# Ledger of designs, part 109: peptides against a protein of PDB entry 2AZE

Target 1, 148 residues: chain A of PDB entry 2AZE
Amino acid sequence: AQECQNLEVERQRRLERIKQKQSQLQELILQQIAFKNLVQRNRHAEQQASRPPPPNSVIHLPFIIVNTSKKTVIDCSISNDKFEYLFNFDNTFEIHDDIEVLKRMGMACGLESGSCSAEDLKMARSLVPKALEPYVTEMAQGTVGGVF
Target 2, 101 residues: chain B of PDB entry 2AZE
Amino acid sequence: GRLEGLTQDLRQLQESEQQLDHLMNICTTQLRLLSEDTDSQRLAYVTCQDLRSIADPAEQMVMVIKAPPETQLQAVDSSENFQISLKSKQGPIDVFLCPEE

## One batch from the design tools (peptide; made by RFdiffusion4, then SolubleMPNN)

Design b1_p18_5_s3 (from b1_p18_5, 10 letters changed)
Fold by OpenDDE base, seed 5:
Structure b1_p18_5_s3 (fold): chain B 148 residues (1-148), chain C 101 residues (1-101), chain A 18 residues (1-18)
Amino acid sequence: as target 1 above (148 residues)
Amino acid sequence: as target 2 above (101 residues)
Amino acid sequence: EKTYVYSVEELPSRLVLK
């Protein structure tokens, strides 16, 4: 009885660890798809325009976005070496990392929400190695969570 | 029996985790390849038009932060305090607005 | 009061919530 209980505890521990790794893998897949899709989009756009965009008109990864109302007053303190920044706002703000921006742009093909069209799923599969395609399919179907 | 079943489950879970680790290694390898490809990095950018789709510059101020790895970001958002603190370990931080603003 | 802490890292971690 005690032995079985100990094994059940270990079983649950392993299941939770697997669940955590599944979440991490899903995020890695989304990052890969988003990055490759972004590069592909920009390559195509530059080819169509026959030139790259002006240097000051683009923001290269990595970056963080902070947005707030234009009415928000922001006080900024910067160290001499620019290693430290302090921003004080008089109202609420939002923070978004570059991956979140890419997801909202649709660069992850809606896979993050399991809302892929057939076309989106095809694109997503084309942007990952063959070994990852089954997992991408599971993500699109919302069937991730089982044991292999 | 119950003991045998649990023992078998643990073995199967070990195999499943190994498969998962393998897939994660494939993913990290692909991401590394992207980071090492000069042309991909050149094309890894968003435009001000992209940012407008996230936060309308007509109504929102959009601040862009370019920070080196290992930078710490602390944010407080409450009725009593609204603050962002940045501390870099590897170099200077650059903060700017979208040029179209 | 809501407090968030992030760490900016190289790929694959990127911006990590702590």
Scores: peptide ipSAE 0.086, ipTM 0.887, DockQ to the pose 0.335
Fold by OpenDDE base, seed 4:
Structure b1_p18_5_s3 (fold): chain B 148 residues (1-148), chain C 101 residues (1-101), chain A 18 residues (1-18)
Amino acid sequence: as target 1 above (148 residues)
Amino acid sequence: as target 2 above (101 residues)
Amino acid sequence: EKTYVYSVEELPSRLVLK
């Protein structure tokens, strides 16, 4: 019946929306874990060193990195007010935001791959509110999709 | 019947979405609190050593971009054009190279 | 040819793909 068809369309729409929100939530969780873990690491390091690092030796979030072969020729044009930059490369390049860097550093405890160790999972759980712990566990097990 | 089944499914999906929204609110709240904590922000940094561990300067040059919020970045990466354009709306952009060890 | 557009946001936000 037409009514059933309409409801089926709506059902599919809602399922897709839920899927999108699940992805967004997972990313938010990873961000939270990564940031807190980074802060924890640096706090401990500074305590052990009994001083903060030199200001010019650290890069505060947010940031972007661009990497390319050291053989790549880069031409850079900068506006007078430094509001605009134009980079021209003669070869391919990569762009990474800060979160991606943190993930590669292991700050997300490998949770982003859904295959973190027991120790990593324990750390990840400790860095989120209690209400989010079950979801973190599901992320690690790859069972998030079965909840909704 | 089929109609009743679909109706029930939609109600269940609505409940699931509400639960999901709740969890997202918790996450965004935590992130906001983190952003408002001065000490946390002071400690939210990486080092050049960290960056070298991700992209070895022995093989790759690493350029760091510090830009204010709402800066637009456009990147073209094709066989015919390799370009990055940055346009800030509310301040100067700082670009520097990560030194090699 | 692939073109990527990003928006830089304040911490804790990431680059936003447009």
Scores: peptide ipSAE 0.297, ipTM 0.908, DockQ to the pose 0.320
Fold by OpenDDE base, seed 1:
Structure b1_p18_5_s3 (fold): chain B 148 residues (1-148), chain C 101 residues (1-101), chain A 18 residues (1-18)
Amino acid sequence: as target 1 above (148 residues)
Amino acid sequence: as target 2 above (101 residues)
Amino acid sequence: EKTYVYSVEELPSRLVLK
């Protein structure tokens, strides 16, 4: 019946939305873990050093990085007010946001790539509220959304 | 019947989505709390060592861009054109290399 | 050519493709 067809369309729509939200939730969890882990790392490091790092030696979030070969020639044009920048490269480049940087640093405990050791998983669980711990476990096992 | 089954499925999916929304709210709340915590923000940094560790320091240079929200970034990466354009509407953009570089 | 808008609130990347 037409009614059944309409409901099936709606069902598919909801399934897709849920899938998207699952992806977003996973990313949010990873961001939370990465951020808290970074903060803990730096706190511990500063405590051991008994001082904060020099101001010009660190980059505070948020940021974006551009990396390219050291051999790449970069021409830069900057507006007087620094509202506009134009970079011309003679070779390829890569752009990464700070979130990706944190992941590559291992701040997300390898949870994002399924490379989460037992210790990493323990750390990851400790960095989220209790309500999120089961989901972190599911992420590590790759069983998220199994009921859908 | 089929109609009844679909109706039940939709109800279950609604409940599942509500659970997801709840978990997402928990996450966003945590992130907001972190953003509001002065000490956390003070400690929310990476070092040049960190950046070099992910971008082969022997072969790569790393340029750091600190831009206001809603900054437009246009990137062209083709065989004949390699360009990045930044346009901010909310303030100046800061671009620099790691001091150790 | 890709144009992004830098957004702190968007997922999964701060660079939102437009």
Scores: peptide ipSAE 0.330, ipTM 0.911, DockQ to the pose 0.267
Fold by OpenDDE base, seed 3:
Structure b1_p18_5_s3 (fold): chain B 148 residues (1-148), chain C 101 residues (1-101), chain A 18 residues (1-18)
Amino acid sequence: as target 1 above (148 residues)
Amino acid sequence: as target 2 above (101 residues)
Amino acid sequence: EKTYVYSVEELPSRLVLK
């Protein structure tokens, strides 16, 4: 009886760990797709323009952004060495990392929400190794879990 | 019996986790390859137009933060306090608005 | 209050909750 109880506890522990890893894997897949898609987009754009964009017009990864209303008053305190920043806002703000930005740009092909078109899905599949294609398909369908 | 069933379940879960780990390793390998490729690094950027597409500067101010690894970010977003604190130990932090703003 | 550690490593998120 006690042995069975111990195994049941362990079973639940492993199930939770697997669930966490599934979430991590999905995010990693999305990152891979987004990054590769971004690189391809920019490569094509530069080829068409026959030159790189102006240096001050682009932001290289990695980065994060903070957005708030233009009407928001922001007080900023910066240390002399720029090692420390303090921002005080009089209204709400949002923080997004570069990965989230890429998703919102559509670089993950809508796979993150399972709202990708046939063309988007084709693109997504083309940007991952063959071993990951079945998982990408499941993500698009919202039926992740069958590739174990 | 129940014991045998649980034992079998645990074995199956272990195999499933191993397969999952393998897939994760494939992903991390691909990401590492991207990070090590100079051309990919050069092309890994967004434009101000991209940022405008997700946060219109006409309505939203967009602040970009370029921080060293391990920078600590503290955020408070409540009805009475709206604050962001950044602390780096590895180098200076660069904060700027999109040049087109 | 939320505290994050900014990471550029191969993680699911750049902002790791502390």
Scores: peptide ipSAE 0.315, ipTM 0.908, DockQ to the pose 0.235

Design b1_p18_5_s4 (from b1_p18_5, 9 letters changed)
Fold by OpenDDE base, seed 2:
Structure b1_p18_5_s4 (fold): chain B 148 residues (1-148), chain C 101 residues (1-101), chain A 18 residues (1-18)
Amino acid sequence: as target 1 above (148 residues)
Amino acid sequence: as target 2 above (101 residues)
Amino acid sequence: EKTYVFSVENLPSRLILS
């Protein structure tokens, strides 16, 4: 009985670990798709324009953004070496990393929310190695976890 | 019996985890390849228009932060305190607004 | 209060809770 209990505890531990890894893999897949899609978009755009965009008009990864109301008063303190920043706001703000920005741009093809059209899913599949395609399909269908 | 069943389950979970690890390795390899590709990095950018598409510039101000890896970001967003603290150990932090704003 | 760390081990970067 005790041995079985120990194994059940171990089973639960392994299940939890697998669940965590599944979540991590899904995020990695989304990152890969979003990044490749972004690069593809920009490559096409530059080809159509026959030139790169102005250097100061683009933000290269990595980055994060902070957005707040235009009415928000922001007090900023910066160290001399610019290693430290302190921002004080008089109202709420939002923080988004570049991954979230890419997702909101649709670069992850709606896979992050299971809102993939047939074309979106086709694009998503095309941006990952063959070995990952089944997982992408499961993500789109919301059936992740059936294989593991 | 119960013991045998649990033992079998654990073996199956081990195999599943190994498969998962394999897929993760494939994925991380792809990401590394992208990070090492100069052309991909050159094209890895968003525009101010992109940022405006997710944060309405009519109502929102968008601040861009470029920070080195391992930079710490402390955020307090409460009813009485709204603060962001950035602390880098590897280099300077750049903060700016989109020029199109 | 939340504390994040910039993680760019995988592209694109992400904020992770520390």
Scores: peptide ipSAE 0.336, ipTM 0.909, DockQ to the pose 0.221
Fold by OpenDDE base, seed 4:
Structure b1_p18_5_s4 (fold): chain B 148 residues (1-148), chain C 101 residues (1-101), chain A 18 residues (1-18)
Amino acid sequence: as target 1 above (148 residues)
Amino acid sequence: as target 2 above (101 residues)
Amino acid sequence: EKTYVFSVENLPSRLILS
């Protein structure tokens, strides 16, 4: 009985670890899809324009964004070497990394919400190695919780 | 019996985790390949229009932060204090607003 | 209050809680 109980505890521990790794894998897949899709979009756009965008018109990864109301007053202090910044706001703000930005741009094909259209799913699958396609399908179906 | 069943379950879970690890390795490899590809990195950008598309341009301003890896960001967002502190150890931090914003 | 570190691996996010 005690031996079985010990194994049950171990089972639960492993299940939780697997769950965490599943979450990590999902994010890795989303990042891969988003990055590749972004690169593809920009490559196509530059080809159509027959020129790259102006240097100051684009933000290369990696980056972070902070958004706040235009009415928000921001005070900023910067060290001489620009190694340190301090921002004070008089109202709330939001922080997003580039990955989240790409998701909101649709670069992850809506896979992040598990609401892919057929076309989005096709795109998502095309942007991952063959070995990952089944998992992409599971993500789209919301069945990632299954043990494989 | 129960013991045998649990033992079998644990073995199956181990195999599942190994498969997950394998898939994760595939993903990380792909991401590394992207990071090592000069052309991909050149094309890994968003526009200010992209950024404005994810925030209401009529009401929101967007500040962009480009910082070296391992930069520390401390954020306080409460009713009494709204603050962001950035501390880099590897180089200067660049903060700017998108043009035409 | 949240403290983040900009991650090289950016998993699951570039902003990693510290």
Scores: peptide ipSAE 0.343, ipTM 0.914, DockQ to the pose 0.243
Fold by OpenDDE base, seed 3:
Structure b1_p18_5_s4 (fold): chain B 148 residues (1-148), chain C 101 residues (1-101), chain A 18 residues (1-18)
Amino acid sequence: as target 1 above (148 residues)
Amino acid sequence: as target 2 above (101 residues)
Amino acid sequence: EKTYVFSVENLPSRLILS
């Protein structure tokens, strides 16, 4: 009947919405793990050094980076108030936000690719609330995607 | 029948989505707590060495941009034009290069 | 050409297409 057909359409709509939210949750989990792991790393390092690093030697979040060949010529124009910048390159460039940087640093424990060692998984689980641990496990196994 | 089955499926999907929303809220709360903790934010940094580990300065130069929220970034990366423009409305933008090791 | 806005929300990234 037409009513059943309408419900089937609704079912598909909800499934797609759930899929999108699953992706969002995974990203949130990765961010949480990465941030906490970063903080933990730096805390430990500062304790070992018995002092914080020099202020100008660190880059606090948030930030983005632009990378290009060392041979790339860059022209930069800056407004007097530093509210506006214009960069002209003679070759291609890449832009990455701090979240991606943390992932590449391994701060997400390889969970972003589902490639975690036992130690990585242990670390990842330790950095999330108990309620999120099962999801972390699923991410590590690559089994995320089911409806629970 | 079929109608009852579909209705039940939709209810189950609703419950699943609610559980998902709950987990997302938990995670969002954790991130907010980190942002509100002064000590955590003090420790939320990377070093130039970290950046060198992901972008070899022997091959790549790394430019760091710290900009206020809502800053607009326009990027053109084509065969004929390579450009980045930044426009902030909330404060000055800071740009610096990470030195080579 | 791509235009982004720096986001305080991290999903999916700090760079959100405008």
Scores: peptide ipSAE 0.330, ipTM 0.913, DockQ to the pose 0.239
Fold by OpenDDE base, seed 1:
Structure b1_p18_5_s4 (fold): chain B 148 residues (1-148), chain C 101 residues (1-101), chain A 18 residues (1-18)
Amino acid sequence: as target 1 above (148 residues)
Amino acid sequence: as target 2 above (101 residues)
Amino acid sequence: EKTYVFSVENLPSRLILS
């Protein structure tokens, strides 16, 4: 019946939306863990060193990076006000944002790739509010969305 | 029947979505708290050593871009053209290389 | 060719396709 068809369309719509939100939530959790873990790491490091790092030795978030072969020739044009940049490469390049950098640094405890050890999972759980801990566990197990 | 089943499914999905929204709000709040905490922001940094750990400067050159929000980045990566264009409207863009040590 | 907008508000990336 048409009524059932309409509801089935709506059901599918909601399922897709939920799927998207699950993905977004997972990313938010990973970002939270990564950021807090980074801050914790640096706090500890500075305490050990008994001083902060030199100002020009660190890169504060947010940022993006571009990497290319060391052999790649790059031509750069910069406007006088530094509002515009143009880079020409003679070979391929990669672009990554700081979030991805943090993940690659292991700041998300491997939760993003299912490489979360027991210790990593414990750390990850400790860096989120209690209400999010079950979801972190589900992420580690790969069971997110099983109830839908 | 089928109609009743679908109706029930939709109700359950609504509840599930509400739970997701709640969790997302918690996450968003936490991230906002991080952004508002001066000490956290001061400590929210990576080092060149960190970047070298993920992109070996012996093989890869790493360029760092610090740009204002809403900066436009155009990237062309084809067999014939390799280009990045940056355009900011809110302030200057800072670009620097991560040195090899 | 891809054009991005550097964003601190959107997920999952800071580079949002425009």
Scores: peptide ipSAE 0.351, ipTM 0.915, DockQ to the pose 0.254

Design b1_p18_6_s1 (from b1_p18_6, 10 letters changed)
Fold by OpenDDE base, seed 5:
Structure b1_p18_6_s1 (fold): chain B 148 residues (1-148), chain C 101 residues (1-101), chain A 18 residues (1-18)
Amino acid sequence: as target 1 above (148 residues)
Amino acid sequence: as target 2 above (101 residues)
Amino acid sequence: EKVYVFDIDKLPSRLVLS
């Protein structure tokens, strides 16, 4: 009886670990899709424009975004070597990483919400190795969570 | 019996975890390949138009921060203090706004 | 008061302070 109880505890521990890895894998897949889709979009756009965009008009990854009301007063202190920054805000603000920005741009094909159109799903599948396609399909259907 | 069933479950879970590890390795490899491709990195950018679609500069101020890896970010949320501090270990931090602002 | 500390390479996708 005690042995079975110990094994059940171990079983639950392993299930939780698998669940965590599933979440990590999903995030990695979204990152891969978003990055490749972004590159593809920009390549096409530059080809159509017949030239790259002006250097000061683009922001290369990686980056983070801080946004706040345009009425917010921000005080900034910078060290001489620019290794240290301090920002003081008189109101609330938001921080977003580049992945979040890409998701909101639709670069992850809506896969992050577990809902994709047929076209979005087709694009998502085309941007991952064949071995990952079944998992992409499961993400789109919201069926990720089982043990395989 | 119960013991045999649990033992079998644990073996199956181990196999499942190994499959997950394999898929994660494939995915991380793809991300590494992307990071090593010069042309891909050249094209890995967003535009000011993209940022406007996320946070409209007409209503929101958008600040972009580019910091070296392992930079520490501290954010303070208080009724009396709203603060962001950045401390880099590897190099200078760059902060800027889109020209439209 | 809430204090958040992150490695910039491991940020949450979104952090809203209010």
Scores: peptide ipSAE 0.442, ipTM 0.917, DockQ to the pose 0.902
Fold by OpenDDE base, seed 1:
Structure b1_p18_6_s1 (fold): chain B 148 residues (1-148), chain C 101 residues (1-101), chain A 18 residues (1-18)
Amino acid sequence: as target 1 above (148 residues)
Amino acid sequence: as target 2 above (101 residues)
Amino acid sequence: EKVYVFDIDKLPSRLVLS
């Protein structure tokens, strides 16, 4: 009985680990799709414009953004060497990483929110190695979670 | 029996995890390739228009932070204090607004 | 009061402070 109990504990441990890895893989896939889609978009745009955008008009990854109401008062203290920043807000704010920004831009093809059309799914599949395509399909269908 | 069943389950889970690890390795490899490709990195950017599309500048102020790796970000969420602290060890931090703002 | 400490490259996708 004790031996079986030990194995059951281990089973649960492994199941939880797999679940966590599945979540991580899904996020990595979304990142890959988003990055490649972004690059593709920009490449196409630059080709059509026949020139790169002005340097100060773009924000290269990585970055984060902080957004708050325009009415929010922000006090900022900066060290002389700009190694340290301190921002004080009189109201709530949000912090988003670049991946979240890309998702909201639709760069992940809506795969992250179940809003992936057939065309979006086709695009998403085209932006990952063949070995990952089945998983992308499962993500779109919401069928991720089974035992491989 | 129960013991044999559990043992078999663990073996199957091990195989499943190995397959999962393989997929993760493929994915991380692709991400690394992107990071190593100069052209991809050059094209890995968003515009101010992109930011405006997700955060309406009519209602929201958007601040962009570019910081070196290992920069520490501390955020305080309190009814008495809302604060962001940034501390870099590898270089200066750049904070800016889009020119349109 | 909630204090969050992150490495800049290990942020959650979204952090809302209110």
Scores: peptide ipSAE 0.437, ipTM 0.915, DockQ to the pose 0.893
Fold by OpenDDE base, seed 4:
Structure b1_p18_6_s1 (fold): chain B 148 residues (1-148), chain C 101 residues (1-101), chain A 18 residues (1-18)
Amino acid sequence: as target 1 above (148 residues)
Amino acid sequence: as target 2 above (101 residues)
Amino acid sequence: EKVYVFDIDKLPSRLVLS
């Protein structure tokens, strides 16, 4: 009886760990898809234009963005060496890392929200190694969490 | 019995986790390859137009932060205070606004 | 209240909610 109880506790522990890893894997997959898709898009765009974009017109990864209402008052303090910044806002703001930006750009093909068309899913699958394709399919279906 | 069933379940979970770890290793490897490929890094960029598409500057101000590796960011967003603190260890931080066309 | 911690070198998520 006690032995069974111990194993049940261990079972729950493992299930939680697996759940965490599943979440991590999903994020990694999305990042991979987003990055590769972004690179592909830009490569194509540069080929079409027969030139790279102006250097000052692009933002290379990594980066983050902060967005807030245009009416928000922002005070900024910067160290002389620009190693430290302090921003104070009088209202709420949002922070998004580059990955989130890519997702919102559609670079993850809507996989992040389960809003994949057939074409989106095809693209997503094409941007990952073969071994990851089944998991991409599961993500698109919203059925992640099964046993491997 | 029950003990045998639980033992079997744990073995199955172990196998599942191993497969999961394998897939994660594949993903991390791919990401590493991307980070090491100079051409990919050259092409890993967004435009101001991209940013405008996700955050309309007509309503929202968009600030871009470029920071070197190992930069620390702390952000507090509460009813009492709204603050972002950046601290770099390796170099200067660049902050600029995304212009509105 | 939301407190964010950002590590530019962190994977799989750079931005972590505290």
Scores: peptide ipSAE 0.211, ipTM 0.902, DockQ to the pose 0.351
Fold by OpenDDE base, seed 2:
Structure b1_p18_6_s1 (fold): chain B 148 residues (1-148), chain C 101 residues (1-101), chain A 18 residues (1-18)
Amino acid sequence: as target 1 above (148 residues)
Amino acid sequence: as target 2 above (101 residues)
Amino acid sequence: EKVYVFDIDKLPSRLVLS
């Protein structure tokens, strides 16, 4: 019936929205874990060294990185006020934000790829509020995707 | 019947979404707390060594971009053109290279 | 061609397609 058809459409719409939010939540969780883990790592490192690192040796978030072959030729044009940059490369490049960097550093404990050791999972759980722990567990197991 | 079943499904989906929203709110709150904590922000950094660990400058050149919010980044990566354009509206952009160890 | 807006406060992605 028409009414059923309308509700089926609405059902699919809601399912899709939920799926999108699930993806967003997973990413938010990964970011939270990564940030907290990074802060924890650095705090520990500074305590062990009994001093902070030299200011010019660190890169504070947020940032973006661009990587390309060492052999890539790059032409750069910069405005006088440094509000505008133009880079021309003679070969391909990659762009990554700081979140991606943190993931590759292992700050998300391998949760992003489902490659968590027991220790990684323990760390991940410790870095989120209790209400999020079940979701972290499901992410590690690759069982996220259903409606709850 | 089918109508009643669908109606029930929609109610369940609504409840599920509300639960999801709640979890997202918790998560975003935690992130905001981190962003507002001075000590956390002081410690929110990576080193050149970190960058080398994921992109070795021996093989890859790593460029770091620190830009103000709302900075536009235009990237063209094709066989015919390889270009990055940065346009800030709120302040200067800082770009530097990560050196090899 | 990709055009992004770098939004520090935007979650879950800082680089948002415009």
Scores: peptide ipSAE 0.326, ipTM 0.910, DockQ to the pose 0.243

